# Designs tried in a protein design run: peptides against a protein of PDB entry 6O8C. Part 52

Target 1, 262 residues: chain A of PDB entry 6O8C
Amino acid sequence: VGLRYEKISLPKIHPRYDLDGDASMAKAVTGVVCYACRTASTLLLYQELMRKGVRWLVELVKDDYNETVHKKTEVVITLDFCIRNIEKTVKVYEKLMKVNLEAAELGEISDIHTKLLRLSSSQGTIESSLQDISSRLSPGGLLADTWAHQEGTHPRDRNVEKLQVLLNCITEIYYQFKKDKAERRLAYNEEQIHKFDKQKLYYHATKAMSHFSEECVRKYEAFKDKSEEWMRKMLHLRKQLLSLTNQCFDIEEEVSKYQDYT

## One batch from the design tools (peptide; aimed at target 1 Y17 Q192 K195 Y202)

Design b2_p24_2_s1 (made by RFdiffusion4, then SolubleMPNN; from b2_p24_2, 11 letters changed)
Fold by OpenDDE base, seed 4:
Structure b2_p24_2_s1 (fold): chain B 262 residues (1-262), chain A 24 residues (1-24)
Amino acid sequence: as target 1 above (262 residues)
Amino acid sequence: DEEEKLLKEIEEKTKEWEKELEEE
């Protein structure tokens, strides 16, 4: 999801000397370049906000990770305690079996012990998954946010300011053309200046549009694409963390069923 | 130097434009 902007193009500039037409053209050019300036500013703002959002999301996911690690650790402690208690019970029953006690009870406790050991093995898998997630979130990992500082446009590029300078030049010519239009007829020297200014206007406008397209729009689109890709990966990571958390809760619940036997 | 080059380019384009207007 990104900002929508309209495709802008410069009006056709006719080579014919026409004070009314030139004023109208200059007005249109001014409007287009003004829109480019505003759009560039908006695109920049969006990227800056997204960079803040990226940083926020990274911290959020790190918190989720830490919570999952904490829960996993809690479950491991509980599970290990339960295993130790069951093992003690098994030893007691084994001693009692030497005195002709019922083998059925020992079998049940042994089965519980086996189940607990399986749950403990699952914790190893969870630990490995958490380590993988940690590696992805680490500096230089696949989910590093370094791209957010590299891709796109930045305030330091001064793209908006550069466009504004060109817009100012264009606007000045437009105002002159408006005055020229009001005069209805220019002297020869003034006519030559008008023609020269028309070429300047064209140059400034072309430069502005090229700068806008190449340095603003293109870089924004690259940033947008990268951000969308990264966001999808982060969402997937969060889902993985949630899954691991749920697995920990499931193990905890299973262990709780056997606590009455310890 | 860049500004001077730009001015020369604009001047050349202006001259070309004037020729086009004279041909009409």
Scores: peptide ipSAE 0.018, ipTM 0.433, DockQ to the pose 0.221
OpenDDE base, seeds 1, 2, 3, 5: peptide ipSAE 0.018, 0.018, 0.017, 0.018; ipTM 0.469, 0.458, 0.469, 0.470

Design b2_p24_2_s2 (made by RFdiffusion4, then SolubleMPNN; from b2_p24_2, 12 letters changed)
Fold by OpenDDE base, seed 5:
Structure b2_p24_2_s2 (fold): chain B 262 residues (1-262), chain A 24 residues (1-24)
Amino acid sequence: as target 1 above (262 residues)
Amino acid sequence: DEEEKLLKEIEKETEEWRKKLLEE
């Protein structure tokens, strides 16, 4: 679950002027910030795909809920019909007994009535559970997907683009340092420019890494954690819906055994 | 090309995840 990425850090930047060392350092910094840009892009894409997946799953679970409610309603109608018919039958047999007519089946019919009433009580519990699920899925409920729009990084943040700008600046300095290294020795003015560029490199690199860590990685981790928690709850809810559906089927099957008496 | 490849990999993983959700 989630994308694995390596924790990256900037190489140590030595303040001492060294053409060979500075070129090597600049190369390493370029590599690190390049990795940060690619990683930020990957993390963003992952989150966008996950948001699509979340929306899809919400609709799927809503469909499951509606199907379960439909099945429950069907069973309630059937059960109520059976109960009414059995109650009529019980009344007829009770009248027959009062006039000393044969009513040997009265006990059996009464037992069926009792069983049906118990099944009806179970339907009340199912209804309560469905209402709870509905409240959880409703806007503002515990399983609302509002977090998917709030947490994490978004394309509108332009994090990848910002990092790319910094990478371009760093890369330019790296190429200059490569040229400086090839010269072996710089004139005084060029040496001063090199030193200033080294400071700029440090500034851009630090800014890039801070932005990557605070605005990309941290927010991604928060999104990932919320997504995992939410997904677990949604899967549990789906299992609960399945259980309720199965209970409705079980009740329907039990009621079907008594249809001959209705 | 690398970004496209990565996107395709993520899409495959997401699809596999969706399949698992439907099977459970």
Scores: peptide ipSAE 0.019, ipTM 0.468, DockQ to the pose 0.010
OpenDDE base, seeds 1, 2, 3, 4: peptide ipSAE 0.017, 0.010, 0.016, 0.012; ipTM 0.462, 0.461, 0.530, 0.423

Design b2_p24_2_s3 (made by RFdiffusion4, then SolubleMPNN; from b2_p24_2, 13 letters changed)
Fold by OpenDDE base, seed 2:
Structure b2_p24_2_s3 (fold): chain B 262 residues (1-262), chain A 24 residues (1-24)
Amino acid sequence: as target 1 above (262 residues)
Amino acid sequence: KELEEKLKEIEEKTKKWEEELLKE
């Protein structure tokens, strides 16, 4: 879930000299750029928090992976031990049958051996799945978190500060236009300054909105989209690990049924 | 042409302000 923000646009800036209109326009521009500054700050904060969350989730999933590998190893050892014991028993009974000693239990033991071998074969699939997961989590893998450091906006970009500089310039002009409005009429030189300041205001406002849209919003949206995709994949991987863990427990339970024969 | 020159001057001043801000 990403941050919601409103799309903002600059008011129309008319070339006509109008002290009342220019003051009103400057006020509106100040408001828009102020909103852009606050929004850019919020978007940056969100991304920084998400980067922390990504790192945390990676470590969590790695821990889950290690636990699953440990459980799998335990089950393999137990299963191999049971198989070896059953094989010894089978050999003993086969020798007894050769000397005409009936072993009614041989059939049952052979069936258990077959079942254990099937369980052992399933371990290969679990191992392959774990290897796949490991490769995906490894540096350069499909689920690497390198994107989190590359995509979006960063504090080092100084986007908020750049916007604040432009906002300060705009605000200064706005306050001057309020004064000009209060004077009702300007001398020729003051009028020329006002017209020039209006051009400056336009330039600063356009620069601010362009920077906000291209360097803040666009990059944020790209980061958000990539984050959502990555998060879905990571959660799916975690579910896969849980499934593998459960398979190990199921095998352990089945092996425990045959412990009386081992 | 005169307007373009003035806008370029504003752009240069703005860049200078950005650089000063980065030094703080």
Scores: peptide ipSAE 0.020, ipTM 0.463, DockQ to the pose 0.040
OpenDDE base, seeds 1, 3, 4, 5: peptide ipSAE 0.007, 0.009, 0.006, 0.012; ipTM 0.306, 0.318, 0.304, 0.454; seed 3 fails the geometry check

Design b2_p24_2_s4 (made by RFdiffusion4, then SolubleMPNN; from b2_p24_2, 9 letters changed)
Fold by OpenDDE base, seed 1:
Structure b2_p24_2_s4 (fold): chain B 262 residues (1-262), chain A 24 residues (1-24)
Amino acid sequence: as target 1 above (262 residues)
Amino acid sequence: EELEKELEERRKEYEKWREELEKE
């Protein structure tokens, strides 16, 4: 998942003085760098939107976590209450058994008590799992979103603006080369200027492409890769939370079966 | 005269650039 962009490269720049060729080359270079500017802008926008999405997802998962914790707490309270009531009942029946009354009933109640204690023990596992999830979501945890602020490109980098400046320089030279082409032949001084401008064009273009590749594309790709990895982990964590919630519901349902004995 | 010197320097730079491009 990510923005698709076309791989761009500069046309071959021939060192030979050729007014027609130079104009055509300059036009092509202008087009390539223009595309780079637009692409850089698009990639930046994508990253900014993704950062917003990441923040949103973090909050969503935190809410899910809190709901799960709340449910777990509710179940613990209910379970503890049920256990206490059953224990009281057990004590009553034990007294009756001492006088040879209701021995069969005591066996049933004792079995329920044992089952409830097993359910209570499972709460410890749920708690441990929740603590693990909490640690992962916490600042500095494995699922921290700090990477979203560090990786990729940012508006403050002004990459698009820098590329635009270079594009403007290139475009200016292109327009001059178009004029030069129309003249068919240049005076000696004008020819020398043309040659020098061609060199400038080369340097501007190379700088633009280097900047685009290293400061825009590469950083974007790094951001994208990290975002995908992080997203997978977050989704998995969310599934774990749902599983824990379901376990709480299962325990609650089981406890409800024994409420008639309390 | 100053223009000629500048043009000559530009020519030298261009020639170096040309040579580099020809090697590629």
Scores: peptide ipSAE 0.030, ipTM 0.495, DockQ to the pose 0.788
OpenDDE base, seeds 2, 3, 4, 5: peptide ipSAE 0.030, 0.029, 0.024, 0.028; ipTM 0.492, 0.493, 0.432, 0.492

Design b2_p24_3 (made by RFdiffusion4)
Pose (drawn by RFdiffusion4):
Formats: C-alpha cells, structure tokens, sequence
Structure b2_p24_3 (pose): chain A 256 residues (1-92, 99-262), chain P 24 residues (1-24)
C-alpha cells in the first residue's frame, strides 16, 4: 500500500502586483511546500523502517533455518542409530525364523526415511544459498533503491521552505502597509519571483527525487516479498517434514 | 499613465518569467 498522502500542487500565481493577493498567495504556497516537506520526511521513514525490517526478517528466517537443521541432525543420529539396531550385524547362513518377517517392513520404512532425508538436505542447502549474503534473496535492492538519510532530501527541501517562509512573512508585512514605497515595491516584485522559483524547485524536487525513488523502492519490495514468502513456505515444508520423521521414528524407537 | 504602463510591462515580464521557470 505505502503511505497514503494527498497530492497537493502549487496554486496558480497571478502576475499582477497586489499586496493582498501576494500575501494570500505566499501563505498558500508555503503551506503546500510544508505538506510536501513533511510528506517527504515520512516517505524516508517508511523506507528506513522497511529496510530495518527486511534486515531483521532475514535474520529471523535464518533462525528458523538453524532451528530446523538442528532437528534434522538431531533426528538423523536416531535414524542411523536405530537402523544400527534392527539392521546391523546383530539382526540378520540358512535361516527361517531369524527375523525376516513383520519387522522387515519397519526396516523398509526406515530405509526410505533415511533416503528421503537425503533430498531434504539438498533442498535445505538450496534455501541456505538464498539466505546467504550473496544469494538471490539478499537485500541488495534495499540499499540501492529509494532515498537515504545521506541524500539529505528533507533538509534540502527545508532550505527552500525557509526562503519561501521568510518571503511570506515579509509579504504579510507589506500587506499591512497597504502601500509600498518605491524601492520596496520593486524588491517585493522580485521576491515574488524568487518565491515562485523556490517553490517550483522544491515541488519538482519532491516529485522527481523523493516520490519517484520511493515508489521504485516500493515496487522492489513487493517483488522481494513474494520471494520471501515463497522461501518461507518451502522452509516450513522442510521443517514439518522433519517433525514427521521424528514422529514416525519415535514410534519404532520403542520396540520389544 | 506612466505608472500604469510600468505595471503592464511588469505583468508581462512576470508572465514570461513564469513561462521560463515552467520550461526548466
């Protein structure tokens, strides 16, 4: 979804010299830049937080991985150990009552359990190579896409907002005077140009730098999330597959 | 009259300035 904010544009700046109109215009412009500036700050927060989160979520899946491999090895030392019971040089030269019957069916399941465990390790390694630092789930898009604190985009907007704010405040004063001396009238008319220049620069900067990069980050995250949930579903299927093995071995562990 | 002419020139120059800024 991303941040739901309203897109607010600069008002039309009429060219006439009008102290009342210019004051009302400057106030409206300052307001739009504040909204743009404040919104630009929240966009940066959502990115910075997203990144802190993706970093953390990746490490958590590594814990879910380590937890699973810790039980896969924990169970193998039971399979290989309980196979050493019913399938060692102790169990099973002509013989008819030497245990080749209904227990041989369990030895068969345990052989298929030990072998099926083989491809569990093959798939388990494949997800480790995606969780690895260089793998195809590495959060490299996170540090490339979008804006950063080092970009100083908010304080760049803020510098322009200050120029615009100082002019508005002066335009209030001018409106209060109802008439401007000669030189002051001219300076006021120039400051009106400056105000428009600063505002359009701040607005276009907000559009082409903050929002454009934010959205690019937003789409990269949606694409990375799909990969993530897809890996998490696979790792989970491997975890359940182990508890199954633990369950089907904990039955045959108790014999007579 | 001279003042109204100066104000009309200013309005034109400011409109030209806005056009230049929109082009940039």
Amino acid sequence: VGLRYEKISLPKIHPRYDLDGDASMAKAVTGVVCYACRTASTLLLYQELMRKGVRWLVELVKDDYNETVHKKTEVVITLDFCIRNIEKTVKVVNLEAAELGEISDIHTKLLRLSSSQGTIESSLQDISSRLSPGGLLADTWAHQEGTHPRDRNVEKLQVLLNCITEIYYQFKKDKAERRLAYNEEQIHKFDKQKLYYHATKAMSHFSEECVRKYEAFKDKSEEWMRKMLHLRKQLLSLTNQCFDIEEEVSKYQDYT
Amino acid sequence: EEFEEEEEEYEKEFEEFQEEVEEE

Design b2_p24_3_s1 (made by RFdiffusion4, then SolubleMPNN; from b2_p24_3, 9 letters changed)
Fold by OpenDDE base, seed 4:
Structure b2_p24_3_s1 (fold): chain B 262 residues (1-262), chain A 24 residues (1-24)
Amino acid sequence: as target 1 above (262 residues)
Amino acid sequence: MEREEEERREEEEFEKFLEEVEKE
C-alpha cells in the first residue's frame, strides 16, 4: 500500500497572444507544478519513513532470531542432559536384566530413550533452518536492506528544492500575467516581454513535469515495489522464526515429561 | 459584477493554496 497521487498534466498552451487566456493558463500551470512540488515532498517523506521502518524491522527480526537461537540452545542443553541420564539408566537396567530383574521397566526406559533421540534429530533441522535465516539476514544476503538506501528519492537529490525553484519562476510569471491582464492592453515592448515570458513559462513547466515524472514518481514507484517485495519476504522469515521457536517450546515440553525418570 | 467577484474569490483561494504549499 503506497501513497495515492493523481496523474497531472499541463494545460494546453495556445500560441495566440491573449492576456486573459495567458493569465488563466499560467494560473493552471502554477497549480499543476505546485501539486507536483507538494506530491514530491510527500513521496519523499513517505520513503524516509519507510526507510526508518525497514531499519526497525530488521532490528526486530534480528532480535527474534537471537531469542530463537538462545531458546534452541537452552533446549539442546536440557535435551542432552536428559539423554545422558536416560542412557545411564538404560545401562544399569541392562545389567539388571542379565540377572532377570526389571524387564518391563527397561522396555519403558528404552522407549523414552528412542523418543529423546528423535527429538534430538529434530533439533538438527532447527539448527539448519536458523543457519539459513542467518545467511539471509547477513550483509549481502537476500534480505539485506541496501535497496532502501539505493532505490527511490532521497533528500540529497534536492528534487523538491529543484521543483520549488521552477515553481517560483512560474509563479512570478503568473503574477506578471495577472498584472498584464489587468492592463487589458500592453505596449509593443511589454507585449514582446509577455510573449517571451510565456515561452519561459512553458520551458519551466515542461522541465518541472519531466523532473517530477522521471526523478520523483518513477523512482518512488520503484522504491514502493521493492519495499513491498522485501516486506513480504521479511514477514515470511519472521513466521519461520516463530515456527522454530514454537518447535523449541514443544520439544521442551515433551522433554519435561521424561524428567521424572532421571 | 458577480463574475468578477467569483473570479476574485477563486484568486484568493488560489493564493491561499499557494501560501499553504509554500509553508510545507
Scores: peptide ipSAE 0.022, ipTM 0.538, DockQ to the pose 0.029
OpenDDE base, seeds 1, 2, 3, 5: peptide ipSAE 0.024, 0.022, 0.020, 0.019; ipTM 0.537, 0.525, 0.505, 0.499; seeds 1, 2, 3 fail the geometry check

Design b2_p24_3_s2 (made by RFdiffusion4, then SolubleMPNN; from b2_p24_3, 9 letters changed)
Fold by OpenDDE base, seed 5:
Structure b2_p24_3_s2 (fold): chain B 262 residues (1-262), chain A 24 residues (1-24)
Amino acid sequence: as target 1 above (262 residues)
Amino acid sequence: EEREKEEKKWEEEFEEFIKKVEEE
């Protein structure tokens, strides 16, 4: 579940010269852009943490894969050994039957041999599944984590710092507008400065909101969506690995029952 | 009266400025 943030918008800016209104507007703008800065920082932090989590999970799943491969290999060796022993036993009994010995034991051993061969066939399916998983985890595979480095926002983008610069400019204007409000009436030159600062404030605010929306929020959402999709696939893969591991254990257990006959 | 005219002119200019910034 990604971070929830409130959709923000700039307050309506009125073109009318109004010291009280302008101070109030500037205060509101400052608040909005301040929220944007904090939100951008939080979104960045979240993404960085998620990147760490992704890397961790990849390594974990690789370890699980290697363990499963190891177990599979062990079972294959055991199974092959058991098959070879049973085949030797079958040959011995076949020779004995030619000398009029009881056929009942040969039938049972032959059935065991057939079962073992079926188990061996199932190992082929497990191998194919493991190969598929390996392919998916490999560089360029469907579960590659390259997206985590490409998508989203990064500290190197300096988005928070850029927003902070704009916020500082806006805040300075807000403080000036607060002073202007206290004067109740400005001299002509001061009025012109106020008007000019109002334009600057609007410009900075618009730039801040655009930057926040396009460079912070949009990229974050893309990262979040990709992360969720990838995580779902990764969890499914882990489940597959677990299933394969369990199949190996089941085969090993079944083979152990037949080892007493060898 | 002259100040009111100047104020209206500035308001119009500011509105145009807003539109310009929004289009960028």
Scores: peptide ipSAE 0.417, ipTM 0.910, DockQ to the pose 0.960
OpenDDE base, seeds 1, 2, 3, 4: peptide ipSAE 0.415, 0.413, 0.417, 0.414; ipTM 0.909, 0.908, 0.909, 0.909

Design b2_p24_3_s3 (made by RFdiffusion4, then SolubleMPNN; from b2_p24_3, 8 letters changed)
Fold by OpenDDE base, seed 1:
Structure b2_p24_3_s3 (fold): chain B 262 residues (1-262), chain A 24 residues (1-24)
Amino acid sequence: as target 1 above (262 residues)
Amino acid sequence: EEKKKKEEEWEKEFEEFLKKVEEE
């Protein structure tokens, strides 16, 4: 479910003064850091899209929950009504039985009453399960989406911009090294500048790579892992809600069989 | 010979620089 990117590394830098080698090295470094900038941007975009998706899924699951609660409530009302009616009928037949009438019918109705009470107990279990789900979805619950705001990289971090600044510095040196290469031989002062710029290039490159690795890649991977874990849990929760809904329908169907006796 | 010596000194200094930056 995550973006794939190529593992990048800086080329080996040789200490030898070599205008051709230095130009080639600088080109390679520029390419690597350029890729890092683009990758960082892509990783950021992915995370932003995922955050939107997470928020959407939370709302969807909340809707599913509310629908299940509504169905449960409907079934409870129907079941309670049926129980009350059966209880009234039982009382009537008990009075008739005292006069030695309708003993067989009383037995049947009493059995129905017992079954309805069992169904009512099952509703209590459904209620408890719904409360558990509600607690998990609540702020601070196990399925809270707070991680989506905490983990990963954000536009406010300006990681892409920071990398771009370093890339600009590196690119400038690269173009200078291309010129130096074209000169084939530098005067003493220009040679010293070239050597100094080579140090700067390396410093900027290492800073860029460290920033990319630590602030972009590592945080992205943490976000990705957390998102996958959270997503699995949310999908499981939806399945639980569906199961509870089906249980409500099953109870409703059973109650409907007994309504003919009320 | 003097140029070669200066080049060798630079290479050594640069190697030390690389090592320092890698350790940071």
Scores: peptide ipSAE 0.307, ipTM 0.863, DockQ to the pose 0.948
OpenDDE base, seeds 2, 3, 4, 5: peptide ipSAE 0.305, 0.307, 0.306, 0.307; ipTM 0.861, 0.861, 0.861, 0.862

Design b2_p24_3_s4 (made by RFdiffusion4, then SolubleMPNN; from b2_p24_3, 8 letters changed)
Fold by OpenDDE base, seed 1:
Structure b2_p24_3_s4 (fold): chain B 262 residues (1-262), chain A 24 residues (1-24)
Amino acid sequence: as target 1 above (262 residues)
Amino acid sequence: MEKEKEEEEWEKEFEEFIKKVEKE
């Protein structure tokens, strides 16, 4: 998943003075650098949108976490209350057994007590899992969104503007070469200017392509890869939270079966 | 319910944006 862009390269620039060839080359260079500008802008917009999405997802997962913690707390309170009541009942039956009352009911209540203690132990595991999740979501944690602000390209880098300046210089030379072509023949001084402008064109084009490749494309790809990895981890975390929530509901349901004895 | 709706709306907006960007 990601924006598809075409790999671009500069056309071959021939050193030979040729008004028709130079105009055609300049047109092609203008097109390539124009594409680079547009692509850089598109890649930047994509990253900015992804950063918004990352922030949204973080808040969503935090809400899910808080709801799970709340549910877990509710179940713990209910379970602890049930355990305390069963323990009181066990003590009463133990006293009655000493007075030759039926032992069969004590065994059943003791079994319920054992089951409730096992459920309580399970809640401890859920709590540990929630703490791990909280740690991962915390600042400096493995699922922190700080990378989204560090990786990739940003509006403050002004990459698009820098490319646009180079494109403007290239376009100016292209329009001059179009005029030169229309003249069919240049005077000696004009020919020397044309040759010099061709060198400038090459310089600007090379600079634009290097900037595009190194500062736009490379950083975008790094951002994309990191975003995909982070997204997979976040989705897994959401599944874990859902599982923990379901476990809390299952425990609550099981405890409800024993409430008649409390 | 509200969170699921927000997620669906966000996904839709994101998809529409990507589609627009790919056409430009």
Scores: peptide ipSAE 0.028, ipTM 0.556, DockQ to the pose 0.009
OpenDDE base, seeds 2, 3, 4, 5: peptide ipSAE 0.024, 0.026, 0.026, 0.028; ipTM 0.578, 0.567, 0.564, 0.574; seeds 2, 3, 5 fail the geometry check

Design b2_p24_4 (made by RFdiffusion4)
Pose (drawn by RFdiffusion4):
Structure b2_p24_4 (pose): chain A 256 residues (1-92, 99-262), chain P 24 residues (1-24)
Amino acid sequence: VGLRYEKISLPKIHPRYDLDGDASMAKAVTGVVCYACRTASTLLLYQELMRKGVRWLVELVKDDYNETVHKKTEVVITLDFCIRNIEKTVKVVNLEAAELGEISDIHTKLLRLSSSQGTIESSLQDISSRLSPGGLLADTWAHQEGTHPRDRNVEKLQVLLNCITEIYYQFKKDKAERRLAYNEEQIHKFDKQKLYYHATKAMSHFSEECVRKYEAFKDKSEEWMRKMLHLRKQLLSLTNQCFDIEEEVSKYQDYT
Amino acid sequence: EEEEEEYEEEFEKFQEEVEEEFEE
């Protein structure tokens, strides 16, 4: 979804010299830049937070991985150990009563359990190579896409907002005077140009740098999330597959 | 009045130049 904010544009700046109109215009422009500036700050927060989260979520899946491999090895030393009971040089030269019967069916399941465990390790390694630092789930898009604190985009907007704010404040004073001396009238007319220039610069900067890069980051995150949930589903299927093995071995562990 | 009309024309030109600059 991303941040739901309203897209607010600069009002039309009429060219006449009008102290009342210019004051009202400057106030409206300052307001739009504040909204743009404040919104630009929240976009940066959402990115910075998203990146802190993706970093953390990746490490958590690594814990879910390590937890699973810790039980896969924990169970193998039971399979290989309980196979060493019913399938060692102890269990099974002509013989008819030497145990080749109904227990041989369990030895068959345990052989298929030890072998099926083989491809568990093959799939388990494949997800480790995606969770690895250089793998295809590395959060490399996170540090490339979008804006950063080092980009100083908010304080760049803020510098322009200050120019615009100082002018508005002066335009209020001018409106209060109802008439401007000669030189002051001219300076006021120039400051009106400056105000428009600063505002359009701040607005276009907000559009082409903050929002544009933010949306690019937003789409990269939605693409990376699909990969993530896809890997988490697979790792989970490997975890359940182990508890299954633990369950089907904890039955045959108790024999007579 | 003449000076106010010249100023209004110059300011309109300035707005056009700023819009062209930031469209580039």

Design b2_p24_4_s1 (made by RFdiffusion4, then SolubleMPNN; from b2_p24_4, 9 letters changed)
Fold by OpenDDE base, seed 5:
Formats: C-alpha cells, sequence, structure tokens
Structure b2_p24_4_s1 (fold): chain B 262 residues (1-262), chain A 24 residues (1-24)
C-alpha cells in the first residue's frame, strides 16, 4: 500500500576542474533534484487525498454504527415486549395447572421464556461491544483521525516550492556549464567563476536532497505507516459492526418464531 | 459534487483493494 518511489542519491561531485565532467555532473544533479520535486509533489497529493478519504471513512463508519445501534434498539424493544407477553402467559398457565389443565403447554411456554431470557443476555453483550466501538470512535479514542492532521507533509509547508527554488538555481548553473563546455577553454576569471558556481551547485544540491529526505520522504513514510495501521483497524471495526448487525437480525428472526404466542 | 462522488467511488475501490490485500 502507498506510492512506490525510487531512492535517489546525488552523483559523485569531483573537486577537479573539468568542463566536460562538470557539465555532465550538473546535468545529472539537475535530473535528480527534478525527480525529487516531482516526487515531493506526488507524495503531497497522495497525502491530501488520503486525508479526504480518512474523513469520508470516519463518517461512513459513524453511519454504520448508528444503523447498528438503531437495529439493536429495535430488537431490544421487540424482545422485551415478547418476554413480557410470555411471562403473562406463563402466569395464566400456572393457574390452570393447579386445576390439572394444559400442563404440556406450560412446559413449552416455559422453555420459550428461558430461550428469550438467553437472547436478552446476548443483547447485553452486543450493547457492551457497541459501547466499546463508540469509545474508540469518540474524540480522543483509539480510532480518532487526529494523526491525519499531524503526520506527514502539508501544502502549508511549501516543500515543493522550496525544492523548486533550489532546482531553478541548479538548472541555471547547469546551463552555464553547458556553455562553458562549448567554449572548451575558459579565461582565468571565467574559470574562477566556474569553480565558484560548482561550489554553489554542490550547496544547493545537498540542501535539496536533505530537505527532500528529511521533510518530504521521512514524514510521508510516517504518514503512510500510520494510515495503514489506522485503515486496518477501521476495516476491522466495520467488520465488527457488520457482525453485531447480523447478530441483531438473528435474534429478531428467532423472536419472530415466538410471536404467535404473544 | 461530481468530484466528491468520483472521489467516493475511487475511495470505495481503494478500500476494496486494501481489504483484498489484508485478506491475503
Amino acid sequence: as target 1 above (262 residues)
Amino acid sequence: MEEEEEWEKKFEEFIKEVEEEFSK
């Protein structure tokens, strides 16, 4: 899961003055930093899309939770009503049994009552599970989306823009080195400028790579790791909610079998 | 609205892909 990118490194920069070598080196550096800019932009876009997705998924799961709670409540009401009716029936049949009437029916109704009480106990377990889920989804809970706002890179960091500035400086030096190469030989003053520009190129390139690695890649990887962990937990939560919903349907179906006695 | 709907669809597809990956 996540965007695949290649690990990039700067080419070796030789200290020796060489017009052909320096032009080739500058071209390679330009390519590497250009790739860093594009990659940083792509990584930022991915994170922004994921943040939108996280918000969407949170709302979806909250809706699922509310639906499950609603279904559970419906079943509890139905079950409680059925239990009350069966209890009334049991009392009637107990009175009839004292007169030796309908003893077999009393046994059947008592068994139904016992089954309904077991179903009621299972509702308590479902309620506890829903409360746990609610606590996890609540602000400050284990499944809160606060990490999505804290981790990773943001547009406000201006990482892409900062890298682009450095790329522009590097590109300018590269074009000059291309011209220097075409001249084959430089005068003393131009040679000194070339050497100085080579030092600037090294400085800008190193700064770009450090910024890319520390402020773009590292933070992206942290965001990616958190997102994967969170996503796994959220998917598990959705499955748990589905399971609880199915349990409610199963209980409702079982209760429906006894409605003829109510 | 269209961008949100398209995104929701893409995200649903993404969730399915993630679910498939985590099921392996």
Scores: peptide ipSAE 0.019, ipTM 0.556, DockQ to the pose 0.010
OpenDDE base, seeds 1, 2, 3, 4: peptide ipSAE 0.020, 0.021, 0.018, 0.008; ipTM 0.566, 0.565, 0.570, 0.413; seeds 1, 2, 3 fail the geometry check

Design b2_p24_4_s2 (made by RFdiffusion4, then SolubleMPNN; from b2_p24_4, 9 letters changed)
Fold by OpenDDE base, seed 1:
Order: sequence, then C-alpha cells, then structure tokens
Structure b2_p24_4_s2 (fold): chain B 262 residues (1-262), chain A 24 residues (1-24)
Amino acid sequence: as target 1 above (262 residues)
Amino acid sequence: EEEEKKEEEEFEEFLKKVEEEFKK
C-alpha cells in the first residue's frame, strides 16, 4: 500500500522575451512547484505513519513470539512429566516380567515410551526454530526495523520548508510578471529586470524540482520498497510462529492420550 | 547550514553569469 502521486514536470521555458508568455509560464511553474510542496508533505506524512505502524507490528510480533515460547514451555513440562511417569511404569513391569507376568502390558507401555521420546525430540526442533526467529527479530537481525529510521524522508530534513522557500521566490516573480504583462510594454531597465527574473525563476524552479525528485520522491520510493519487503517478511514470520504454536498443541493433545496410562 | 551556504554561493555564481550574459 503506497501513496500514488502524479508525475509532474516543469513547463518548457522559452528563451524569448514575451510578457504574456512569461506570465503564463510563471503561473504554470508556480502551480507545479506548489504541487511538489504538497506532495512532499503528503509523502512525509505517509512515511511517519508507516514508521509508527512498523513499531507497532514489531511489538505485536514480539508478543506472538513470547506467547509461543510460553506454550512451548508448558508442553515441555507436561511431556517431561509424562515421560518420567511412563519410565517408572516400565521399570515396574520389567520387574514383573522377570517373574513371567504381564508381558503384553509391558510391550504396550514400552511403545508409549518410545512415542513420547519421539515427541520430545520434536520439541528440540521447535526450540531451534524459535531461536532462529528470535535471532531474526533481534537488533541487527534480518527483520530489524533500523531501515525505518534510515530510509525515506524525515521531518528534520525540512524538505517541505525548503521547497516552500523556493515556491515563495517563484511566486514573487510570478506576481511581478503579472504586473509586467499588465503594463504591455516595459522600459529598457524594467525589461532587463524581467529577463533577469526569468532566469531566477528558472533557477528556483529547477532547484525545487530537483530537490523534490531526488530528496522527496526517490527517498520515498526507497522507503516504500523497503517497507513492503519488510512487511511481507514479518507477516510470514507470524505465520511461522502460528505454525509452531499449533505444533505445540498437537504434541500436547497426543500426550494427553497417554496420560491415562500414567 | 553548510549546505545552505554552498547553495547560496552557487546561486550567486549563477546570478553573476546571468548578469554577464545580459550585459552583452
């Protein structure tokens, strides 16, 4: 999910002195740079909101992780208890078997013991998976949110303010060009000033659009791409955590079937 | 501040070039 903006470009600035054309051009330039200012502000806002969302999601996933760890721990305790009880039972039946009693029952209990040991082994795999997830979420891990602070534009960059300053300069020239147009003909000195101001307008406009493109749009796009990639990975991670939780539940359910024998 | 100063200098240089072109 990203903000869509229209790609805008500066109108062509003709070198020819034309009071009507110059006023029209200046108006168009003012409009374009004004749009750039507004867009820059919107892009900044989006990024700030996304940063908040990223922080929120990190905490949510950490909570999911902790819940999974707790469930795993619970299952380990239950499983260990069950194994210990079955082992005691096995020892008792082994003693009875030495006196030629209850061989069939010993076989059944021994099979249960073997199954429980297999379940215990699977817990080791779950633990390893949780450790991997923890490492990915840790500072410096693959899913660290450091990119959210590094990528994109920030309020401290003052991009909107910088663009606004340039817009103000452009607007001033535009208003002068409106006046010049109204005069229909300028004296020599005023004509020279007009020509000079036209060059200033071009300079300010070019600077504004370059800044907008390079410092606002480009950085925003980079942020957007990083955010989308990171978000997909985080969602996948949550699914992995859910899978691990379900595995714990499955083990718990299976262990519960054997508790009647303990 | 240093970047702003550099930009200001670049603009002043630009203005000088423009002035020279209009004086011809």
Scores: peptide ipSAE 0.030, ipTM 0.510, DockQ to the pose 0.039
OpenDDE base, seeds 2, 3, 4, 5: peptide ipSAE 0.018, 0.023, 0.019, 0.018; ipTM 0.523, 0.509, 0.481, 0.505

